# Designs tried in a protein design run: peptides against a protein of PDB entry 3WG5. Part 34

Target 1, 218 residues: chain A of PDB entry 3WG5
Amino acid sequence: LAKNIVYVAQIKGQITSYTYDQFDRYITIAEQDNAEAIIIELDTPGGRADAMMNIVQRIQQSKIPVIIYVYPPGASAASAGTYIALGSHLIAMAPGTSIGACRPILGYSQNGSIIEAPPKITNYFIAYIKSLAQESGRNATIAEEFITKDLSLTPEEALKYGVIEVVARDINELLKKSNGMKTKIPVNGRYVTLNFTNVEVRYLAPSFKDKLISYITD
Target 2, 218 residues: chain A of PDB entry 3WG5 as posed
Amino acid sequence: LAKNIVYVAQIKGQITSYTYDQFDRYITIAEQDNAEAIIIELDTPGGRADAMMNIVQRIQQSKIPVIIYVYPPGASAASAGTYIALGSHLIAMAPGTSIGACRPILGYSQNGSIIEAPPAITNYFIAYIKSLAQESGRNATIAEEFITKDLSLTPEEALKYGVIEVVARDINELLKKSNGMKTKIPVNGRYVTLNFTNVEVRYLAPSFKDKLISYITD

## One batch from the design tools (peptide; aimed at target 1 A49 A80 I105 I121)

Design b2_p15_3_s3 (made by RFdiffusion4, then SolubleMPNN; from b2_p15_3, 8 letters changed)
Fold by OpenDDE base, seed 1:
Structure b2_p15_3_s3 (fold): chain B 218 residues (1-218), chain C 218 residues (1-218), chain A 15 residues (1-15)
Amino acid sequence: as target 1 above (218 residues)
Amino acid sequence: as target 1 above (218 residues)
Amino acid sequence: MVVGIEPISFKTVKR
């Protein structure tokens, strides 16, 4: 029987191979306990595309719903973070957060200028992000514009345009608002109706390694 | 008598000589058991052209239908992966995947910029990819644009344009949808009607070597 | 910070 447990974990910083490890660990813990869901409080400026794609795959292979929550106020799901969100079972944003700006780049020059991605790569990620949006029933046109126009949205705009599902000030409001919602992608082949009635909220702490790496990358 | 067996194997990562060995091994196993088909779950960013061409040849020499399935969600059949798919007996894609971006390159410069292929090479692969599309009755115009426009497509677009045959969420849906379809290229000189009624699905595990190489190339 | 895309490489090996 699914326990009335919802896990909450924080992922902050650049998306890297280590971030994948964090997602994997957190989701695995929640899966093992047969949680109702896991909420990932996400704050990222972006990061590596390869790591991002691996994270999306890991989310979509989850045995339980994975909710991406752009939190706290001032946080963003920028670039890679947007892809991750669009690949998840539900997206929530706190007031004062942002999502978008997904244009791929090769990196930064020595002078700090962006090295533009060639059209091949840009078109690849346009297709990819549109596919994520379409799969999840979210606004594919806006998803494309996250790349082509470097668009960033407020929570209200994102909700209005059908990019996200919930605006919530905190975890309690998120649970309340998302109670009874269907996941935007399947869990084990089925769209799951979230049940957050009488749930225990469990916070997963960052590991020592997580703390150390966060310290190094910050 | 052909056994009601369908093999499933995963090929992930860059297309290399090792990837050829994987295809060869998997197809050979399925051939030996006289399987109804083999499904290759493909997730690749591309790779080597020589390895790609060898893989296409190996597929087209198969004694059984080879189905390329771009899976799981978030996966791609990018660049070399598209060629491989177009050379196969049937293409399927999961929601949230992509196909295309086939422009040949010589490599990457030290600064990460693409070294463009000379026109001679580009034209060679335009002819090659068009030939694969034409042979398989798939959209040759789009195949060309995969190179000339660096086009990438969602599953829905690819299906709409006649690049692929099936969009499926999982293996079971794939089997259901492709049941009764004819292969897009011949098997031993004949177009085969797929029969997935009462099939046993057998998963082929990556060898230890496969795991090791995947670890190294990741 | 923009998604660092590791390049999709389709390398034509000089025969």
Scores: peptide ipSAE 0.045, ipTM 0.305, DockQ to the pose 0.145
OpenDDE base, seeds 2, 3, 4, 5: peptide ipSAE 0.034, 0.024, 0.023, 0.071; ipTM 0.293, 0.277, 0.250, 0.283; seeds 2, 3, 4, 5 fail the geometry check

Design b2_p15_3_s4 (made by RFdiffusion4, then SolubleMPNN; from b2_p15_3, 8 letters changed)
Fold by OpenDDE base, seed 1:
Formats: sequence, structure tokens, C-alpha cells
Structure b2_p15_3_s4 (fold): chain B 218 residues (1-218), chain C 218 residues (1-218), chain A 15 residues (1-15)
Amino acid sequence: as target 1 above (218 residues)
Amino acid sequence: as target 1 above (218 residues)
Amino acid sequence: MVVGIEPISFKTVTR
């Protein structure tokens, strides 16, 4: 029986193996308490593809709905963040945020120039991102263009094009607007109708380690 | 007499000599129990060509059907994984997965650039992958393009083009959809009709060694 | 930008 609890956690910064640990920890806590959902306030410029893919897998293996919320205003779900969002059960964005810019790269040269990914890698991630979009019933054409055109969208555009499900100013508005929505991917093999009537919102704080790493990587 | 047992095992990570050992162990266990089939949940970015070819041979020498299942959502049968899939008795993919990107390379330079394979090697693997596709009645044109165009496909595309046989969300759906299908290559000289009525699903766990190696290679 | 995974390769030569 799902308790009327919704967890909220923040993930900020580059997507790394540590970010995976954060997702894993937060989702595990919410699962243990049979929460109605967990909302991840995400603000990321991107990061590592391997970590991103692991995070997507962890989300899709969640026993409860994982809502990615691009928040606060000024935040982005850029690059790896877009993949993570597209792999989640529901995407929300606050006004003044952005999503997209998903072109893979091999890294940065010593002079700061981008080392381009070979077509092999680019095509791999095109297929991957399209698959995420198709699975979740989101706009796969736009998902592809996040790579091929380096496209970035406003919340309004993303909603209009069917990339995301909700634009919300804060957690309360998010809960209100998403109440009664079905998850875009299944939870334990079933699409879940979100029930946010009479929910207790619980905030999960970053661990000391989270704070330290965030300090080092920021 | 085939027992109504289906084994499920997971193979994750780079294709190496250790991966061969995993395939060999899992298939051997299933053979010993005269299982109806073994399903390998595969998630790989690729790996070594020599290990890949050995794995394909091991699969084709199996006394029981080997089903490659690209799983979970977010997983891929990339590069070497595609060859392995094309060499198997049946291919399934979960939504949110990918297959393809098979262009051979010699490795990566110190600067992260790909060291291209010479035409001789590329042509060798074009012939090899086409042979696997032709033998299994799968789309040899697309198999070639996995190399020549660095093509990657979604499950829906792969199904549409005749690269794979099943799209399934989980093992239960896979068993349901593949029930009554003939293997795409022979088992002991005969095409086998899969019978997944009243099957016991047995999961094979990674050995301690498997876990340790996965930890190191991840 | 997503940094590609180095292991997404089909290596013909075993180092």
C-alpha cells in the first residue's frame, strides 16, 4: 500500500558515478517507505554517459514513480540530464529552465575545444534517446534533434512538443498538476496513476559526502 | 525430453574472455538440466572481437535454444553485442534499449580518438556479420549497415526491419510472445519450436567472481 | 554534453 508520502531530493551538478549513488540512495529510501513518488529536483549541465545510462536504468527499475523536476528557475536538464528526464516516469520543468543539448562528445582537448564523437557513438546515442522517448510516449523526433541540432527548449516549448508533461512553479503546483496523471513508463510492469491528494512532502537532504563532492565538483 | 524449465542469466559490461566464461557456464548449466531455453539478459557496450566470435560459436554449439534479451530498459547490445545477438537462436529487446553500432576499430589513441580498422579488417567483419544475419534469416542489409553506416536501432525499428524477433517489456511478456516461435538457427541440426507453456523460470546468479569482475570493469 | 563511453567499441585487436 503506497503511503501518502512524496519525497523530494535535489541533484545538482555534473552527472558522475557519485550522482548515480545519489539517485540510488534517494530512490531506495523512498522505495523502503512505499512512497507515492519521489521528485528529483534536477539541475545539471550534463556529465558522463556511463553514469547517465546507469541512472536511467536505476530509475526504470524503481518500485515507485520517479519524477524529474528541472528546478529551480535558472536550472537545466542539459545533455545527460535530458536523457535522465526522458528515462523517468514524469518530467516537470519550472519556468525559466531549459532542457536539451544532448550531442555526445569524447571530451575536451587541452585547448578547450570539443573532441567530437565519431558517428558510431553519435548514432548510438541517437538510437538510445529515441528509444527512451518512444518508450515513454514522448516526442522521439525532438529527442533526436536534441542531438542532431543541439536543440534546447524552454519549458513551454518542451510541453508543447510533447517532451515533458508539466510546467510548474513549485512543488505544490507540480503535485496539483500531476495529480491523476499516469506515469509515462511502467512501475513494476504497470502504469501508475499518481495520487497526490493528502500527501506529506518529505525532503531528503544531501549527505555530508554529497555536500563535499558537490563542493569539489562545482 | 525437454523439461519445462527456462533459465535466465544476466551478462553486463564489456565483452571479454571473462564474458565467454559466463556464457559457457550459463549455457552449460541449462544444457545439463535439459532446459527448454536459456534467456541471456544482455547489456553491453561492446568489447573484444575474439571474445565475441568465441561466444557466437559457443551459442551456436548449444544443445538448447539461447535467447538474447537486450534488457533492462536503457541497456544495449552494442557492437560485439549485436554480433552475439545475430548469432543466437532468438533476439528480444525491451523498450528503451538499442542495438547496432558495429564498426570495428583497433582501439583508442591516447588523445581519445578512434584508431580506425584497415579495410581488410572492416571487410572481414562485414562478411562475418552478413553471414550471421543470412544464417539466421535476419536482415543482412541492415547488418552490413551496422558497420558501414554505424547504424543503431530502436527495438521497434529492429523489429520492423527484421533484425530481431520480439519486443518485450519483461520475461513474462517475452515468454508469451516467443511461445511457438521457431529458432532462427538450428539446435543440434534442427529448428526448434519454443514451448513456453507451464515453464519454471530459474534465475542464475552471477558468481562471486562475476560480481568482482563487474565491479572492476564498471 | 554527454561524454561518450570509451568502451562503446568493437575492438578487433586485443591489446
Scores: peptide ipSAE 0.053, ipTM 0.298, DockQ to the pose 0.103; fails the geometry check
OpenDDE base, seeds 2, 3, 4, 5: peptide ipSAE 0.026, 0.047, 0.024, 0.032; ipTM 0.272, 0.335, 0.265, 0.297; seeds 2, 3, 4, 5 fail the geometry check

Design b2_p15_4 (made by RFdiffusion4)
Pose (drawn by RFdiffusion4):
Structure b2_p15_4 (pose): chain A 218 residues (1-218), chain B 218 residues (1-218), chain P 15 residues (1-15)
Amino acid sequence: as target 2 above (218 residues)
Amino acid sequence: as target 2 above (218 residues)
Amino acid sequence: SITHITPITFPTISL
């Protein structure tokens, strides 16, 4: 009961309804265990707008800070993952990862051709991504360009431009650098200072169902 | 005189990429065997827009008539399934089935809440559903109300209003009543008269991949 | 039960 606990979970692949269930399961475990924070190792090339918006909402309502960590090296928080990142308490990127490219699309034709969205829906997701950035004090100008210019950024660029808070190789380095940082959004109405000294790290294994469903969608 | 071959397949659940694959697989089989028609027993609560549009496109390119049959009793062709029906060569409904209810939403939230669709998406789908109805000679005024009023229809109501062509209890009654009917959209440029005199019915089983994905869904 | 259409998704990115 007198411990400082950080949960670490993994989320890989297309952001779907099932991905929401994962976020909710992992975050719920951390909440019920009074965790200082939960670190989500995120690698997503794309996903659905509805599940992305539900995840952002679940993070906004989280009773503990949610740290989105674009990891491992070569991972991306592209498309839906970018909004999830902008909608969270703190963003960290591992070396060689990517963030951005968030243009909303109606989807994919028989060819694999891109089915664009009506111009106005592009404006809707611009307003939504600007809102997430402003609510978290992040660079909304660059966030808008994730859509309008299909802009993508490396870790160092994302840091310089004020989109993320940490560049870290691993969980330990992430804890060291983010220790003492304020969350970019509130936890239950209050901006919180992260206390990662003398912390117990607990890893949450992805379930059989997680790995299987992810593999199938792949 | 001649033996006419009719294929029958079942398509159930949410409309997704796997569903497009089912439509493509079952239709290709019927085309290669020079079938008179393929009948799809459709039961769907809804699904994704891109897959629905890809299915409508696959049906437009079909070298043989595709008859959408809302079957069994209790089934529906709601949301995305309505567009598939309106985009097909002939629509049949079993007693106690439903069609319509197509108001687009961005999706469902955590607590029963619904994420609203911006007006541009709504107007986009109004134009698209009116177009499918106009191209097939079905009631475009009523088709719009599937969206603007979330209108849903019984089989008897759907026939009366000119949205569908046949009300049938089973495959036997469907072939009997639809024999001699012209298709509502062309097959390769010409509107085909359906010949169901002297008919061999062939049932297509769902594949291993089909069964697995649906068991996981159940 | 009805599930309504979900019209928007995001591209899949390749690195």

Design b2_p15_4_s1 (made by RFdiffusion4, then SolubleMPNN; from b2_p15_4, 8 letters changed)
Fold by OpenDDE base, seed 1:
Structure b2_p15_4_s1 (fold): chain B 218 residues (1-218), chain C 218 residues (1-218), chain A 15 residues (1-15)
Amino acid sequence: as target 1 above (218 residues)
Amino acid sequence: as target 1 above (218 residues)
Amino acid sequence: KIVYIEPISFKTVTL
């Protein structure tokens, strides 16, 4: 039986192999405690595609619902963050946050200009992001436009267009609004109805390593 | 008589000479046990053309059906992975996966730009991929466009366009949906009707060598 | 700066 526990953890900054380690650690802790869900407070400008894909796989292999919460106000799920969100069991956004801008790039030139990804890579990620959207029953056309038009959305737009499930100001409003919702992807082969009645909220603190790396990447 | 055994093995990462050794080992084990089929859970960004061609040949020489399953969600059969899939007896994809992006390249320059393959190499692989598609009764026009347009497809698109045979969430759904299907290429000169009634699923674990190489290539 | 997704390092000659 799932415990009436919801974990909350923060993932901030660039998506890297270390961000994968954070997701893996946080989800593993919540799985071990048989939590009702884990909420990841996500604030990212994007990062590495390889790390992003590994994170998406880790979320989809989770034994419990993983909720991506774009939080706090001013945060973004930009680029790789959008892929991670679209790969998750539920997406929530706080007012004053953003999602989108998913076009892959090879990096930045010495002059700070974007090194464009070749069509091969761009089309790969178009298919990938559309597949994530379709799997989750989210708007695949908008998911494609996150790449093809460099589209970015407000929480209200993202909700309206069917990219996300919840707009919430804080964890309490998130739990209240998502209570009774089905996960947008399966957990252990089944769509889970979220039960956030009488839940204990447990915050996972950053490890010492997490603090050190956030200090290095910030 | 085929045993009611289906082997499942994972092949992840870049296509190399070692990936050929993995395919060869897995298929050989399944052949020795006279399995009904082997399912290869494939997740690859691509790799070496020479290794890919050897893998395709090894699959086509298999004494049992080889099913390529693009799995788990977030996985891809990109580039060389598409060729391998098109060379196999059946292609399945999980929701949230992708296939395509098959244009050959000579590598990456120091600035991260693609070194384009000369027209001679590109045209060789156009002919090769079209031949694999035609041999398997799959969409040769789309197979060509995987190169000429750097096309990538979702599972639903790939199924719709006749590139793949099955969209399945897991091994159980794959077995259920593919039961009674004929292989898209012959096994020992005959198209085999898959019989997945009352099958024992046996997972082939990575060898110690497989784990070590995955660690080095990750 | 939005750090756009660095592509999967197709490091190998993807033929």
Scores: peptide ipSAE 0.063, ipTM 0.367, DockQ to the pose 0.213
OpenDDE base, seeds 2, 3, 4, 5: peptide ipSAE 0.049, 0.044, 0.062, 0.058; ipTM 0.370, 0.388, 0.347, 0.387; seeds 2, 3, 4, 5 fail the geometry check

Design b2_p15_4_s2 (made by RFdiffusion4, then SolubleMPNN; from b2_p15_4, 9 letters changed)
Fold by OpenDDE base, seed 1:
Structure b2_p15_4_s2 (fold): chain B 218 residues (1-218), chain C 218 residues (1-218), chain A 15 residues (1-15)
Amino acid sequence: as target 1 above (218 residues)
Amino acid sequence: as target 1 above (218 residues)
Amino acid sequence: MVVYIEPISFKTVTL
């Protein structure tokens, strides 16, 4: 039986192999405690595609619901962050946040200009992001346009277009609004109805290593 | 008489000579036990063309049906993985996966740009991939476009276009949906009707060597 | 000549 516990953890900064380690650690802790869910407060400009794909897989293999919450106001789930969100069991956004701008690149030239990805890479990620959207019952057309049109959306637009499930100002409003919602992807092969009745919120702190790496990447 | 046993093995990462050794080992184990089939859970970004061609040959020489399952969600049968899939007895994909992007390259330059293959190599692999599709009764036009247009598809698109045979969320759904299907290529000179009635699922673990190599290639 | 049917070095892709 799931405990009436919801974990909350923050992941901020670039998506890297270290970000994968953070996701894995946080989800594992929540799984071990048979939590009702884990909320990941996400604020990212994007990052590495390989790390992103590994994170998506880790979320999809979670024994508990993983809620991506774009928070606080001013945060974004940009680029790789959008893929991660689309791979999750539920997406929430705070007012004043953004999502989208998912076009892959090979990096930056010495002059700071974008090195474009070849069509084969772009087309791969178009298929990938559409597949994430379709699997989760989210707007696959908009997901494609996050790449093809460099589209970025407000929370209200994202909700309206069926990209996300919740707009919430804080954790309490998120819990209230998402109570009784079904996960957008399965947990252990089943769509789970979220039950946030009388839950204890437990905050997971970044490890010392997490703090050091965020300091280096910021 | 085939035992009511289905083997499941995972192959993840780049297609190399080591990947061939994994395929050979897994298929051989399943053959020795007279399994009803082996399911290879495939997640690959692609790899070496020579290794890919050897893997295709090994699959085609299998004494039992080899099912390529693009799994888990977020996985791909990209590039060389598509050829391997097209050379198999049945292709399944999980929701949230992708297939395609099959254009051959000579590698990456120091700046990370693709080194294009000459037309003669590209045309060779166009003919090769079309042949695999035609032999397996799959969409040869789309197979060609995986190269000529750098096309990548979702599971639903791949099913719709006749590239794959099954979309399944897990092994149990795969077994259920593929029960009674004929293999898309012969096994021992005959098209086999898959019988997944009352089967025992046996998982093959990667060898210690497999784990070490995945660690190095990741 | 080594031919790669490697669609994407995801290691070099930034999103």
Scores: peptide ipSAE 0.139, ipTM 0.476, DockQ to the pose 0.115; fails the geometry check
OpenDDE base, seeds 2, 3, 4, 5: peptide ipSAE 0.032, 0.032, 0.029, 0.125; ipTM 0.285, 0.355, 0.289, 0.464; seeds 2, 3, 4, 5 fail the geometry check

Design b2_p15_4_s3 (made by RFdiffusion4, then SolubleMPNN; from b2_p15_4, 9 letters changed)
Fold by OpenDDE base, seed 5:
Structure b2_p15_4_s3 (fold): chain B 218 residues (1-218), chain C 218 residues (1-218), chain A 15 residues (1-15)
Amino acid sequence: as target 1 above (218 residues)
Amino acid sequence: as target 1 above (218 residues)
Amino acid sequence: MVDYIEPISFKTVTL
């Protein structure tokens, strides 16, 4: 019996246009191979809102399930990372990770203080994040509070409050726990039941370009 | 029996004079073919007020129904996009999209801060957006609050509050749900009942010029 | 001056 392929790729650092390119490349590879799913190990402090929205769209247009996995321990899906996670087919977190802190800002002043976003922008992203939560059947109230209260959650809290679907220590536990789960948003118009019973895990390495950009932007 | 033709076209990005040209071209093609309707898949963060007003006029002068569809998930009809939607014959939104945030501004300062519009301009657009809502039988109070409170709504909220007519995941669901609905504003002086029972969907591609402009303005 | 209906310049917004 042909093994189901699951791809695993890493995205680390600030969310930028280059991060979009990484998502697009990784998902495209997995689509071409008709993979059962792709798991994106995500560790981000946040980043650009435009890039984030493009990434969300790319995930939602995927021909295969995209699982966001906040990994390893100590990682976060902070700010933009939370939006990306909420836009995905399944969210997992490792112990010792966090999610939330989604308030938009215009940047940092020269003294390192935050330049606040005007209410117009804040309200836009409140609606946006609530919409992502509602579409995925996740907790829209908590999603709003990621902005309005600068809320951040542990994996256990996020699971308890219905923000995420899985807490897992590693890829093997993630596959085991997510096996038989339905995607939280549709794939090609259908909610897909994940099948991880006979899987081959394939790791996608960052391209040389990805490494170089990560090195320059860090 | 000759199939009713429904055109689908995409408009993405900032609202500019080029966006007007896209609307005009797309609607003209659909008019020439005596289409049952044209669906414009709209994803915009906003743009120029003058271009927006011209687009609204062009829609209202259409010889066929113009349906604004905020699509795909993650898209928005933000700012100018809301006005355009309110000026159309029917508004649909996909899950995960948003509408609102309509307060006028004069632009952005060098530090990224918003340059506020004077009260005179703000009041003008309050009156304008309320008029669009009233003409279309949509919620004028919410339309005002899109400006005065910088309000943004999810699709479900927008539907609930009587801002939009349809929530749909894709074109097929949109056609199904909007079949038999009357336009919210008249077409050639008459409110038209949409007939999507035996339709051929034709996709209009952006022209090469449209693609180039989108690439440059992004 | 062309009045802008606030394009949310998502390019300048950090999340």
Scores: peptide ipSAE 0.062, ipTM 0.365, DockQ to the pose 0.119; fails the geometry check
OpenDDE base, seeds 1, 2, 3, 4: peptide ipSAE 0.037, 0.031, 0.026, 0.058; ipTM 0.350, 0.348, 0.341, 0.345; seeds 1, 2, 3, 4 fail the geometry check

Design b2_p15_4_s4 (made by RFdiffusion4, then SolubleMPNN; from b2_p15_4, 7 letters changed)
Fold by OpenDDE base, seed 4:
Structure b2_p15_4_s4 (fold): chain B 218 residues (1-218), chain C 218 residues (1-218), chain A 15 residues (1-15)
Amino acid sequence: as target 1 above (218 residues)
Amino acid sequence: as target 1 above (218 residues)
Amino acid sequence: SVTYIEPISFKDVSL
């Protein structure tokens, strides 16, 4: 029986257009091979809301399940990373990772102080993040509080509150725990049951461009 | 005689994937209408190198001249903005603007301190920015010094050193001064002489998505 | 490592 393929790729650093390009490339490769899923090992302090929204849209348009895995230990799906996770087919976190802190800001001033987003922006992202949570059957109240309270959660808390689906130490444990889970959002209009019983794990390396840019942006 | 159209769009804030999307959208609109040129009013403190490189590539692939105009007074084409400018068909600056400060960094630490880029990254961007300058017939020595000395220039200095082509107070003066100039890089393999004698200026508004994201990222 | 071309503090774009 031909082993189902699961792709694993890493996305680290700030969320921007290049991060979108990485997501797009990785998902496209996995789609081309009709992979069972792609796991994105995510470690981000956040990034641009625009890139985030495009990434979420790209994930939602994926022909295969996209699993966001906050990994390794010490990693975060902070800010934009939380939105991306909430927009994905499944969220997993490694122990010692975090999720949340989703308050939009306009930036940092020259002195390093946060420039607060106008209420209109904040309210937009509240609505947006709540929508992502609701569409994925995740805790929309907590999703809102990621913004309104700058809430950050441990994997255990995130699991408990119904923000994420899996806590796993590594890819093997993730595959084991997520085997038989349904995607939290549809793939091509259908909720898919993940099948990780007899899979080959293939790691996708960053392209030369990806390496260069992660070297530029990380 | 049908007036040639010149599009004007604003790109403000940090350079990221959304900024790429803005550039792409704006240039695409102008291409669709066979505009004489598009002027991008740029005000950026910099951004992601990846997004920057993609933007530069998108500009270089443009079917129409893309003019970077550092505008309004007080604006900057700082950091990634300088690269974008150097990659464009023509650079203009308003009085009271700046260009330069192109040293790559890995980011800011939690305390707001700059995380220095490894020499490999710095050297890559030195080579890259020099290439942009050389390809555009601009001062490659100064382009390098934008990195190696964190050099920032006034419009007058930038013009004097052959970094930019125009100093102009507004769009009308820009059109007047750039009329008859050749693009500094080719459009579809040819250096184009700009014709702004009988043009209609059309301002492109940010999309709702653009507004939302500029509201999120600015 | 995320490379920023200065002076972007990506503190600026925290979602």
Scores: peptide ipSAE 0.069, ipTM 0.298, DockQ to the pose 0.141; fails the geometry check
OpenDDE base, seeds 1, 2, 3, 5: peptide ipSAE 0.034, 0.033, 0.032, 0.041; ipTM 0.329, 0.338, 0.357, 0.366; seeds 1, 2, 3, 5 fail the geometry check

Design b2_p15_5 (made by RFdiffusion4)
Pose (drawn by RFdiffusion4):
Structure b2_p15_5 (pose): chain A 218 residues (1-218), chain B 218 residues (1-218), chain P 15 residues (1-15)
Amino acid sequence: as target 2 above (218 residues)
Amino acid sequence: as target 2 above (218 residues)
Amino acid sequence: SSHGVIIPVVGFNSS
């Protein structure tokens, strides 16, 4: 009961209704165990707007800080993952990862051709991504460009431009650098200082169901 | 005189990419065997827009008539399934089935809440559903109300209002009543008269992949 | 490479 606990979970692949269930399951475990924070290792090339908005909402309502960590090297928080990142308490990127490219689309034709959205819906997601950035004090100008210019950024660029808070190779380095940082959004109405000294790290294994469903959607 | 071959397939659940694959697989089989028609027993609560549009497109390119049959009793062709029906060559409904209820939403939230669709998406789908109804000679005024009023119809109401062509209990009654009917959309440029005199019915089983994905869904 | 967020426009289901 007198421990400092950080949970680490993994989320890979398309952001879908099942991805929401994962976020909710992992975050719920960390909440019930009074964790200092949960670190989500995120690698997503795309996903659905509805599951993305539900995840952002679940993070906003989280009783503990949620740190989105674009990891491992080569991972991306592209498309829906970018909003999830902008909607969270802290963003960390591992070297060689990517963030951005969030243009909303109606989806894919028989060809694999891109089915664009009506111009006004693009404006809707611009307003939504600007809102997430402003609510978290992040660079809304660049966030808008994730859509309008299909802008994508490396870790160092994302840090310079004020989109993320940490560049880290691994969990240990992430804990060291983010220790003492305020969360970019509140936890239960209060901005919180992260205490990662003398911390126990607990990894949450993805379930059989997680790995299988992810593989199938792949 | 001649022996006419009719294929029958079952398509159930949410409309997704796998559903497009089912439509493409079942239709290709019927085309290669020079079938008079393929009848799809459809039961769907809704699904994704891009897959629905891809299915409508696949039906438009079909070299043989595609008859959408809302079956069994208790089934519905709601939301995305309504567009598939309106985009097809002939629509049949079994007693106690439903069609309509197509108001678009961005999706469902955590607590039973519904994420509203911006007006542009709503107007976009109004134009699209009116267009499918107009192209097939079905009631565009009522089709709009599937969206603007979330209108849902019984089979008897759907026939009366000119949204569908046939009310049938089974495949036998469907072939009997639809024999001699012109298709509502062309097959390769010409409106085909359906010949169901001297008919061989062939049932298509769902594949291993079909069954697996649906068992996981159940 | 990614092309963006898919808008999974669905219909409301009263049931």

